# Ledger of designs, part 14: peptides against a protein of PDB entry 5GWM

Target 1, 52 residues: chain A of PDB entry 5GWM
Amino acid sequence: DSAISKEDEERYQKLVTENEQLQRLITQKEEKIRVLRQRLVERGDAKGTELN

## One batch from the design tools (peptide; made by RFdiffusion4, then SolubleMPNN)

Design b1_p12_5_s4
Fold by OpenDDE base, seed 5:
Structure b1_p12_5_s4 (fold): chain B 52 residues (1-52), chain A 12 residues (1-12)
Amino acid sequence: as target 1 above (52 residues)
Amino acid sequence: EVEELKERLKQL
């Protein structure tokens, strides 16, 4: 059994933790993009109703 | 290598 060095295990754990943090950040940015797109649609619809 | 690390982490 290739005993994983303690240093390799600690390195892997850091990468896992960083990946989880990055995934949370991606989800937060995606939600922000969704809200901004919805506000742009609502403003576009308001202008479309004033132009008709 | 990465799969061995994952398997070791499941044993903790």
Scores: peptide ipSAE 0.064, ipTM 0.640, DockQ to the pose 0.031
Fold by OpenDDE base, seed 3:
Structure b1_p12_5_s4 (fold): chain B 52 residues (1-52), chain A 12 residues (1-12)
Amino acid sequence: as target 1 above (52 residues)
Amino acid sequence: EVEELKERLKQL
């Protein structure tokens, strides 16, 4: 087994860290989409309750 | 190669 160089290990750890950062960004975007959808529902419900 | 890197990082 070719011993993994310290450089290759550090490179892999950077990719892991980047992936975790991207996953956090995805979660933030998904939460923003959820909040926007909820606000659209609340506006629809408010307009529906005002019209009925 | 990538799987070897993963396994090495689990051993630290």
Scores: peptide ipSAE 0.066, ipTM 0.641, DockQ to the pose 0.033
Fold by OpenDDE base, seed 4:
Structure b1_p12_5_s4 (fold): chain B 52 residues (1-52), chain A 12 residues (1-12)
Amino acid sequence: as target 1 above (52 residues)
Amino acid sequence: EVEELKERLKQL
């Protein structure tokens, strides 16, 4: 097994950490999109009930 | 080498 250089390991760990941060950000955006879609449905249903 | 980093990525 060729030992990865210390500099390559440090670059790799930065990419892993950045990827984990980006994945957390994606999850937060997806949850926000879910909540906004739910609020649009609830507002659509509220307008449908005012016509009865 | 880029291939060593790719092989390490498969071990996550």
Scores: peptide ipSAE 0.055, ipTM 0.626, DockQ to the pose 0.040
Fold by OpenDDE base, seed 1:
Structure b1_p12_5_s4 (fold): chain B 52 residues (1-52), chain A 12 residues (1-12)
Amino acid sequence: as target 1 above (52 residues)
Amino acid sequence: EVEELKERLKQL
């Protein structure tokens, strides 16, 4: 078994940590998009009820 | 290779 260098192990661990951080940011942005879309629907419905 | 690193991390 070729022993993985300590430098390669540390580099891979940094990439794993960065990927996990980016995945958390994606999830936060997706939730923010969902909330903004819901607020646009609610504002559309409020204007629709005022016109009727 | 990256796959060797990945398999090593699963053993920790």
Scores: peptide ipSAE 0.063, ipTM 0.641, DockQ to the pose 0.032

Design b1_p12_6_s2 (from b1_p12_6, 4 letters changed)
Fold by OpenDDE base, seed 5:
Structure b1_p12_6_s2 (fold): chain B 52 residues (1-52), chain A 12 residues (1-12)
Amino acid sequence: as target 1 above (52 residues)
Amino acid sequence: KLREKLEELKKK
């Protein structure tokens, strides 16, 4: 029986919670990038950003 | 999967 210690269980649960928070932050940043790109296209400024 | 395994261990 690989008995995970209570301390290791609590550490893993903290990492899972942090990962869920980071995933929400990624989604918020991706939506912000989408909106900014759309505004650059609408302004006709899209010809100057070779973002590699 | 991981959460389910942890909750199963807590019930033993």
Scores: peptide ipSAE 0.040, ipTM 0.583, DockQ to the pose 0.044
Fold by OpenDDE base, seed 4:
Structure b1_p12_6_s2 (fold): chain B 52 residues (1-52), chain A 12 residues (1-12)
Amino acid sequence: as target 1 above (52 residues)
Amino acid sequence: KLREKLEELKKK
């Protein structure tokens, strides 16, 4: 078994932790985009109802 | 190769 160096393991764990943080940030941005799209729809519908 | 070693770590 080619033992992974302690340094290679520490580098891998840093990349895993960074990847998890980036995934959380992506999810937060996707939710923000969803909420902004919903508010644009609601504002479009409100302007359509003032013309009837 | 470094990539093969990293995939072995992911399986532990």
Scores: peptide ipSAE 0.043, ipTM 0.617, DockQ to the pose 0.053
Fold by OpenDDE base, seed 3:
Structure b1_p12_6_s2 (fold): chain B 52 residues (1-52), chain A 12 residues (1-12)
Amino acid sequence: as target 1 above (52 residues)
Amino acid sequence: KLREKLEELKKK
């Protein structure tokens, strides 16, 4: 079995680290989108109560 | 540990 080169191990570890950073950023943006959608619903409901 | 995971990925 040919052992992986040190350069291939370092390249793979960089991609794993970048993917973990991107996944954290996705989760943070998804939570921000959830909070913004909830605030838009609450503002829509507040305008709906002023029109009745 | 990292080397073993990379060898497992290379065999699939």
Scores: peptide ipSAE 0.039, ipTM 0.587, DockQ to the pose 0.045
Fold by OpenDDE base, seed 2:
Structure b1_p12_6_s2 (fold): chain B 52 residues (1-52), chain A 12 residues (1-12)
Amino acid sequence: as target 1 above (52 residues)
Amino acid sequence: KLREKLEELKKK
């Protein structure tokens, strides 16, 4: 049984927690990008309908 | 090695 030191386990758990926090931040930025793209499309469509 | 031990933890 490869006894992992308590310190190595605590380092691993910190990296897992940091990875989960970074993944949540990525998802939040992806949603923000989606909303901004949708608003740019709506502004493009509004200008296209005023030119006819 | 430390890296091998950490990869074993990810599989549990």
Scores: peptide ipSAE 0.043, ipTM 0.611, DockQ to the pose 0.053

Design b1_p12_6_s4 (from b1_p12_6 with E7K E8K)
Fold by OpenDDE base, seed 4:
Structure b1_p12_6_s4 (fold): chain B 52 residues (1-52), chain A 12 residues (1-12)
Amino acid sequence: as target 1 above (52 residues)
Amino acid sequence: ELKEKLKKLKEE
């Protein structure tokens, strides 16, 4: 049993918490990109209907 | 899942 030092356990817990925070930020950015792409499609379709 | 992996690392 390689006794993981208390310091290495605390470092690992910090990295896990940071990874969870970064994953939430990625999900928020992906949702923002999805909404922006949808608005671009809706504006493209609106310009296509004004030419008929 | 990650919490169970962390628990296994504490038991080694």
Scores: peptide ipSAE 0.044, ipTM 0.626, DockQ to the pose 0.056
Fold by OpenDDE base, seed 3:
Structure b1_p12_6_s4 (fold): chain B 52 residues (1-52), chain A 12 residues (1-12)
Amino acid sequence: as target 1 above (52 residues)
Amino acid sequence: ELKEKLKKLKEE
């Protein structure tokens, strides 16, 4: 078994933690995009109801 | 699962 250096283990753990943080940020932005799209639909429907 | 891959790397 090739023992990874302690520095390589610490570097790998930092990259794993950063990737988890970035994945949470992506999920938060995707949810915000979903909510903004829904509000645009609701405002479009409100304008459509004012024209009938 | 990343946790299980890390566990395997520590057992080698």
Scores: peptide ipSAE 0.042, ipTM 0.617, DockQ to the pose 0.054
Fold by OpenDDE base, seed 1:
Structure b1_p12_6_s4 (fold): chain B 52 residues (1-52), chain A 12 residues (1-12)
Amino acid sequence: as target 1 above (52 residues)
Amino acid sequence: ELKEKLKKLKEE
């Protein structure tokens, strides 16, 4: 059994933690994009109803 | 996936 060095295990755990943090940031940005798109639709509809 | 790869490396 090639024992993974303690340094390699620590490096791996840092990468896992960073990946989890980045995934949370992606989810937050995706939700922000969803909300901004919805507000653009609502503003477009408000201008479209004012022209009729 | 990476956790399962690490588990396999600990079983070798």
Scores: peptide ipSAE 0.044, ipTM 0.619, DockQ to the pose 0.054
Fold by OpenDDE base, seed 5:
Structure b1_p12_6_s4 (fold): chain B 52 residues (1-52), chain A 12 residues (1-12)
Amino acid sequence: as target 1 above (52 residues)
Amino acid sequence: ELKEKLKKLKEE
């Protein structure tokens, strides 16, 4: 077991925290894309129902 | 799952 330097542990924890933040941002963007796609479908359906 | 992978990387 190589004794991880305190500096290396702090660097590792920063990278872990950054990765978790980036993953949250990805999830938020994916959810936003899902909601926008759903609204496009609903608007397509609303236009289809106004034309019938 | 991700936490266990991070724990393994810390134990190497």
Scores: peptide ipSAE 0.041, ipTM 0.629, DockQ to the pose 0.081

Design b1_p12_7_s1 (from b1_p12_7 with A1V E3K E10K)
Fold by OpenDDE base, seed 2:
Structure b1_p12_7_s1 (fold): chain B 52 residues (1-52), chain A 12 residues (1-12)
Amino acid sequence: as target 1 above (52 residues)
Amino acid sequence: VEKELEELKKKL
């Protein structure tokens, strides 16, 4: 069993935590984009859909 | 981040 150093384990856990935080931020931005697109459709504002 | 995570996973 390759003994992982405590430092390599701590670096791994930091990267896992950062990845999970970034994934949550992506999901929140995707949901915000979905809601904004839906509001543009409801307003009949066709000009907002051409910019994305 | 993802590449460094994959490299650390290969050491486990």
Scores: peptide ipSAE 0.044, ipTM 0.607, DockQ to the pose 0.095
Fold by OpenDDE base, seed 4:
Structure b1_p12_7_s1 (fold): chain B 52 residues (1-52), chain A 12 residues (1-12)
Amino acid sequence: as target 1 above (52 residues)
Amino acid sequence: VEKELEELKKKL
């Protein structure tokens, strides 16, 4: 039985927690990019309608 | 990243 050291378990739990935090940050950035792209489209369409 | 974490989980 390779007893996982308490230190190895603590290192693993830190990496799991960090990965979950990074995944949340990625999702937040992806949503921000989506919103910025949508606003860019809406501003492009507004300029197209002012020229008619 | 995700593959490295899955490999780490298999070593525990």
Scores: peptide ipSAE 0.036, ipTM 0.591, DockQ to the pose 0.060
Fold by OpenDDE base, seed 3:
Structure b1_p12_7_s1 (fold): chain B 52 residues (1-52), chain A 12 residues (1-12)
Amino acid sequence: as target 1 above (52 residues)
Amino acid sequence: VEKELEELKKKL
């Protein structure tokens, strides 16, 4: 039975923690993109209503 | 050790 070394377990735990941090960052960026797209639509609609 | 890594894999 190849017992995983304590060093390999610590490396794996660091990768798990980094992955969780990256997933949170992706979600935050996706939400920011959503908000920016919505603001572009609202500004487009405001310009469309000023041109009518 | 193997059980701890299996539990960590279940959280991904």
Scores: peptide ipSAE 0.043, ipTM 0.610, DockQ to the pose 0.056
Fold by OpenDDE base, seed 1:
Structure b1_p12_7_s1 (fold): chain B 52 residues (1-52), chain A 12 residues (1-12)
Amino acid sequence: as target 1 above (52 residues)
Amino acid sequence: VEKELEELKKKL
């Protein structure tokens, strides 16, 4: 019987938790990048409207 | 996102 040791189960749960934390961090960074890109577009549009 | 991660965990 390949019983997963309690230590292997604890290691697996740590990796799962770390992957969830990393995915939340990626999503937060992607949203921040989106907001910064939108502000750059709005500043470009403001310059385009001032030149017309 | 959280629901998709929970579905991925169930496949591992």
Scores: peptide ipSAE 0.031, ipTM 0.578, DockQ to the pose 0.071

Design b1_p12_7_s2 (from b1_p12_7 with A1V E6K E7K)
Fold by OpenDDE base, seed 1:
Structure b1_p12_7_s2 (fold): chain B 52 residues (1-52), chain A 12 residues (1-12)
Amino acid sequence: as target 1 above (52 residues)
Amino acid sequence: VEEELKKLKEKL
């Protein structure tokens, strides 16, 4: 019986937790990028309305 | 082994 060593289980759980933390960080950065892009569009639209 | 890894994945 190739039982997973307690050390291999602990290593797997650490990698899982790290991947979840990285995914949360990616989502937070993507949302920040979305908000910054929206503010750039709104500033472009404001310049377009001031030129008409 | 494979069943314990599967149970760990199901807790995500």
Scores: peptide ipSAE 0.044, ipTM 0.611, DockQ to the pose 0.051; fails the geometry check
Fold by OpenDDE base, seed 4:
Structure b1_p12_7_s2 (fold): chain B 52 residues (1-52), chain A 12 residues (1-12)
Amino acid sequence: as target 1 above (52 residues)
Amino acid sequence: VEEELKKLKEKL
């Protein structure tokens, strides 16, 4: 019976948890990039309206 | 990137 060692199960669960943390961090950075791009567009449009 | 991380989790 190849019982997964308790140590191998603990290592697996750490990798799963780390992957979920990295995924959340990526989503947070992508949302921050979206907001920064939107603010850049709004500032570009404001400069375009001051020149008319 | 998120879909690649999901695929990595499914392979663990």
Scores: peptide ipSAE 0.034, ipTM 0.596, DockQ to the pose 0.126
Fold by OpenDDE base, seed 2:
Structure b1_p12_7_s2 (fold): chain B 52 residues (1-52), chain A 12 residues (1-12)
Amino acid sequence: as target 1 above (52 residues)
Amino acid sequence: VEEELKKLKEKL
């Protein structure tokens, strides 16, 4: 069984760690968007959703 | 090789 090279394992672990960091950042941004949308609804400020 | 790749994929 050709063991994965130590270099390829280290590269893969870096990609796993980066993916987990990016997924946490996505979740944080999605929650921030949810909170901002809720505040716009509560203010009746429907004009803030025109992202031109 | 296949067993180590499987263990790495299970951590994703």
Scores: peptide ipSAE 0.043, ipTM 0.605, DockQ to the pose 0.056; fails the geometry check
Fold by OpenDDE base, seed 5:
Structure b1_p12_7_s2 (fold): chain B 52 residues (1-52), chain A 12 residues (1-12)
Amino acid sequence: as target 1 above (52 residues)
Amino acid sequence: VEEELKKLKEKL
């Protein structure tokens, strides 16, 4: 029985927690990118309506 | 311990 050492368990739990934190950070950055892209589209559409 | 790791892996 390769009993996972207490140290390996603690290392794995740290990696799980870090992965959850990184996933939250990715989601926050993706939402920020979405909002910035939407503002660029709205500015592009405003310029497109001024040029026509 | 192994069963708790398995449950954590199933949530990822």
Scores: peptide ipSAE 0.044, ipTM 0.621, DockQ to the pose 0.059

Design b1_p12_7_s3 (from b1_p12_7, 4 letters changed)
Fold by OpenDDE base, seed 5:
Structure b1_p12_7_s3 (fold): chain B 52 residues (1-52), chain A 12 residues (1-12)
Amino acid sequence: as target 1 above (52 residues)
Amino acid sequence: VEEENEKLKELL
């Protein structure tokens, strides 16, 4: 039985924690991009309604 | 997981 060493398990848990942190940062950037795109649409629509 | 983390770091 190749029991995973305590050191290998601690290394794996650090990598999983880092992965979760990176995924949270990506999600935060994606939400920021979504909000910025929505503001561009709203400003485009506001200018389009002023020109009509 | 390690290779995935390196790819995610390159994206950020």
Scores: peptide ipSAE 0.561, ipTM 0.911, DockQ to the pose 0.625
Fold by OpenDDE base, seed 2:
Structure b1_p12_7_s3 (fold): chain B 52 residues (1-52), chain A 12 residues (1-12)
Amino acid sequence: as target 1 above (52 residues)
Amino acid sequence: VEEENEKLKELL
């Protein structure tokens, strides 16, 4: 039976762990962007996002 | 998963 090697399983688990880390980092950046946009709205500073 | 990880890295 073609069982995956231990090395292939270890490689796959590293990729899965990296994927989860990348997704968490993206979510954190998206939340930061959301909070910054909300603060601009609260300040009446609608033009702050047009400059970047 | 590897191709997805490369796409996620490009988004950062």
Scores: peptide ipSAE 0.564, ipTM 0.911, DockQ to the pose 0.754
Fold by OpenDDE base, seed 1:
Parts: structure tokens; sequence; C-alpha cells
Structure b1_p12_7_s3 (fold): chain B 52 residues (1-52), chain A 12 residues (1-12)
């Protein structure tokens, strides 16, 4: 019976925790990109209204 | 999970 060693379990838990952290960082960057793109659109629209 | 984490690090 290949019992998972305590060391293998601790390594696995570290990798899972790292994965969750990386996923959160990606989501935060994607949201920041979305907000920046939206601000560019809003500023473009504001300049379009000044020319009218 | 380790290979996935390396791919995610490359994306950041």
Amino acid sequence: as target 1 above (52 residues)
Amino acid sequence: VEEENEKLKELL
C-alpha cells in the first residue's frame, strides 16, 4: 500500500495554496485591465461630447 | 498542480 508520506502531503498542500494565490493574482490583474479599458472608453466619450 | 503553477507564473 503506497501510503502518501507526510512530506509528500505537505508538498502537495503548498502547491495547492500557491495555485490558489496565482489564480487570485490573475483575476486581480484581469479586473484591473477591465477597469483601465473602461476608463479609456469613458474618456474617449467625454472628448466626443466636447466636440459636439 | 506543479506544471499548472509554472504555466500560471509565465502568464503573470
Scores: peptide ipSAE 0.560, ipTM 0.911, DockQ to the pose 0.641
Fold by OpenDDE base, seed 3:
Structure b1_p12_7_s3 (fold): chain B 52 residues (1-52), chain A 12 residues (1-12)
Amino acid sequence: as target 1 above (52 residues)
Amino acid sequence: VEEENEKLKELL
C-alpha cells in the first residue's frame, strides 16, 4: 500500500503554503501597479488642466 | 504544485 510518507506530506504542505504566499504577493503587486497607473492618470489630468 | 511555484517565481 503506497501510503504517502509523513515526510512527503510535510513537503507537500510546505509547497501549498509557498504557493498561497506567492499568489498573495502577485495580487499585492498587481494592486500596487493599479494604484500607480491611477496616480499617473491623475497627474496627467492635473497637467492637462494646467495647460488649458 | 512545485512546477506552479516555479512559474509564479519567474513572474515575480
Scores: peptide ipSAE 0.560, ipTM 0.911, DockQ to the pose 0.659

Design b1_p12_7_s4 (from b1_p12_7 with A1V E10K K11R)
Fold by OpenDDE base, seed 3:
Structure b1_p12_7_s4 (fold): chain B 52 residues (1-52), chain A 12 residues (1-12)
Amino acid sequence: as target 1 above (52 residues)
Amino acid sequence: VEEELEELKKRL
């Protein structure tokens, strides 16, 4: 079993941290898409209730 | 090993 070098472990931990940051960014974008879709529905409903 | 880590990093 070749023990990973301390440098390889530090590189791995950087990749894990970067992956977590990217996952947070994806979640933030998905939530923004959800909010934009909801606002489009609310604006559609507001126009539908004002025209009937 | 170092080249494989650099390739993995380029995919993030």
Scores: peptide ipSAE 0.038, ipTM 0.606, DockQ to the pose 0.081
Fold by OpenDDE base, seed 4:
Structure b1_p12_7_s4 (fold): chain B 52 residues (1-52), chain A 12 residues (1-12)
Amino acid sequence: as target 1 above (52 residues)
Amino acid sequence: VEEELEELKKRL
């Protein structure tokens, strides 16, 4: 049993915390992309109705 | 080794 060194545990905990922060940032960007795509669809549909 | 990996997974 190679006991995980205190330094390796601290490195792992930092990587876990960073991964959680990056995952939150990905989710925020994905939601922003969803909202922007929806606004582009709504504007495309509005232009299609003004040409009839 | 396996027990230490399970404790690390419980802290996620």
Scores: peptide ipSAE 0.044, ipTM 0.605, DockQ to the pose 0.047
Fold by OpenDDE base, seed 1:
Structure b1_p12_7_s4 (fold): chain B 52 residues (1-52), chain A 12 residues (1-12)
Amino acid sequence: as target 1 above (52 residues)
Amino acid sequence: VEEELEELKKRL
């Protein structure tokens, strides 16, 4: 029986931990992009209301 | 092999 070596288990756990960290970073960047887009809309609307 | 990988996924 090709039992997963302890080394292969440790490699798998490192890849999972790295993937979870990368997913957290993606979510943080997506939230930052959302906030920046919202501020651009609010500035566009402010310029539109000064021209009317 | 596949069953042992599923057991590793259950420990997460």
Scores: peptide ipSAE 0.054, ipTM 0.626, DockQ to the pose 0.046
Fold by OpenDDE base, seed 5:
Structure b1_p12_7_s4 (fold): chain B 52 residues (1-52), chain A 12 residues (1-12)
Amino acid sequence: as target 1 above (52 residues)
Amino acid sequence: VEEELEELKKRL
């Protein structure tokens, strides 16, 4: 049984931590895209209500 | 390889 070295465990934990950080950045960008899309809809609706 | 990954997951 190749016991996982302490170095391989530390490398794996670094990759897990990096993946969690990247996932948080993805979620923040997705939320920013959602808010920008919503503001475009609201501005479209405001122009539509001024034309009626 | 699969056994090594499963042992790493048990330490999380």
Scores: peptide ipSAE 0.059, ipTM 0.628, DockQ to the pose 0.044

Design b1_p12_8_s1 (from b1_p12_8 with A1V E7K)
Fold by OpenDDE base, seed 4:
Formats: C-alpha cells, structure tokens, sequence
Structure b1_p12_8_s1 (fold): chain B 52 residues (1-52), chain A 12 residues (1-12)
C-alpha cells in the first residue's frame, strides 16, 4: 500500500488552498475589469450626449 | 509516483 506520506498530503493541501486563493483573486480582478469597462462606456456615452 | 499524483488529482 503506497500510503501517501504526511508530507506529500500537506504539500497537496497547500497547493489546493493556494489554487482556491488564486481563483478568488482571478474572480475579483475579472469583476474589477467588468466595472472599469462599464465606467468607460458610461463616460463615452456622456461625451456623445454633450455634442448634441 | 505517477499513480500517487493521479490519486491526488481525483481529490481536487
């Protein structure tokens, strides 16, 4: 029985936790990009309405 | 080693 060493299990759990943290950070950055794009559109439309 | 890595991937 190749019992996964406690050290290999601890290394794996660190990688799982890091991956979950990185995924949360990606989601936060994607939401920030969405909000910045929306604000860019709203500012573009505001300049278009001042020229009429 | 490869079989242990596969068992680890199945736990993700």
Amino acid sequence: as target 1 above (52 residues)
Amino acid sequence: VEEELEKLKEKL
Scores: peptide ipSAE 0.037, ipTM 0.579, DockQ to the pose 0.051
Fold by OpenDDE base, seed 1:
Structure b1_p12_8_s1 (fold): chain B 52 residues (1-52), chain A 12 residues (1-12)
Amino acid sequence: as target 1 above (52 residues)
Amino acid sequence: VEEELEKLKEKL
């Protein structure tokens, strides 16, 4: 019976935890990019309204 | 082995 070694289970759980942390970081960066893009649009609209 | 790998995948 080739049982998964306790070391292989611990390595797998570390990779799972790291992937979850990286996914949370990606989501936080994507939200920051969304907010920055929205502020650029609002500044563009403010310039468009000042020229009319 | 395969059943223990499947249990680890279900925790994802």
Scores: peptide ipSAE 0.037, ipTM 0.583, DockQ to the pose 0.049; fails the geometry check
Fold by OpenDDE base, seed 5:
Structure b1_p12_8_s1 (fold): chain B 52 residues (1-52), chain A 12 residues (1-12)
Amino acid sequence: as target 1 above (52 residues)
Amino acid sequence: VEEELEKLKEKL
């Protein structure tokens, strides 16, 4: 009966929690990148219409 | 051990 030590379980739960926090941070950064790309397109289109 | 780790992975 290799019961996971209480220390190994606590380490695993820390890694799970850290992974969930990192996934939330990735999603927030991806949304920020999406918004920045959209603003660059809108500004590019505005400059393309002035050159013409 | 492996069965408890698998149950925790299924919740992610």
Scores: peptide ipSAE 0.035, ipTM 0.589, DockQ to the pose 0.055
Fold by OpenDDE base, seed 2:
Structure b1_p12_8_s1 (fold): chain B 52 residues (1-52), chain A 12 residues (1-12)
Amino acid sequence: as target 1 above (52 residues)
Amino acid sequence: VEEELEKLKEKL
């Protein structure tokens, strides 16, 4: 059985780690967007939703 | 080869 090369395993583990880091950043940004939207609703500031 | 690829996929 041809074992995966140590270099290919190390490359794959880097991609896994990067994917997990990116997923954490996405979740943090989504939560920040949720909090900002809630603050706009509480202020009655409907003008902040015109992202041209 | 196939068993090691499967073990790597299970970690994703």
Scores: peptide ipSAE 0.037, ipTM 0.585, DockQ to the pose 0.053

Design b1_p12_8_s2 (from b1_p12_8, 4 letters changed)
Fold by OpenDDE base, seed 4:
Structure b1_p12_8_s2 (fold): chain B 52 residues (1-52), chain A 12 residues (1-12)
Amino acid sequence: as target 1 above (52 residues)
Amino acid sequence: VEKELEELKKRL
């Protein structure tokens, strides 16, 4: 059993924390993309109704 | 080694 060095444990914990932060940022960007796509659909439908 | 990595993964 090679005990994980304290330095390797601290490196792993940093990578875990960074991954969680990046995952939160991805989720925020995906939600922003969803909202922007919805606004583009609503504006496309509004232009289609003004031509009748 | 494997048990300590698995305990760290369970705290995610």
Scores: peptide ipSAE 0.054, ipTM 0.627, DockQ to the pose 0.051
Fold by OpenDDE base, seed 2:
Structure b1_p12_8_s2 (fold): chain B 52 residues (1-52), chain A 12 residues (1-12)
Amino acid sequence: as target 1 above (52 residues)
Amino acid sequence: VEKELEELKKRL
């Protein structure tokens, strides 16, 4: 096994933490979209479904 | 390389 440089380890850690943050943001946006779609259905507001 | 990368993934 070739030793990973300290700089390559720090770069990898940053990419993993950024990926985890982006994945959390995606999940939060998906849940927000689900809630908004449900509210449009409850209102009978067919005009909101034509824009997505 | 692969072993150290896997050990890093276990610490995060």
Scores: peptide ipSAE 0.063, ipTM 0.641, DockQ to the pose 0.051
Fold by OpenDDE base, seed 1:
Structure b1_p12_8_s2 (fold): chain B 52 residues (1-52), chain A 12 residues (1-12)
Amino acid sequence: as target 1 above (52 residues)
Amino acid sequence: VEKELEELKKRL
């Protein structure tokens, strides 16, 4: 039986935890990008309404 | 052990 060593299990658990942390950071950056894009649209629309 | 790793892989 190729029993996964306790060291290989611990290494895998660290990679899983790191991946979950990176996914949370990606989601936070994507939300920040969404908010910044929305503010750019609102500023573009405000300039478009002042020119009419 | 292998079953626990496989269950963790399914949560990714």
Scores: peptide ipSAE 0.060, ipTM 0.648, DockQ to the pose 0.062
Fold by OpenDDE base, seed 3:
Structure b1_p12_8_s2 (fold): chain B 52 residues (1-52), chain A 12 residues (1-12)
Amino acid sequence: as target 1 above (52 residues)
Amino acid sequence: VEKELEELKKRL
């Protein structure tokens, strides 16, 4: 087993933590995009109902 | 600690 330096271990752990935070942020943005698309459809359907 | 970090590296 190649002994990883304490500095390389700390650098790797920072990158793992940052990646987990970025993945959570991506999921939150994807859910927000889904909700905004649904609201645009509902507003489009409301305008379509006002034109009939 | 080192074994857990090596297992985490193998999942990337």
Scores: peptide ipSAE 0.057, ipTM 0.630, DockQ to the pose 0.053

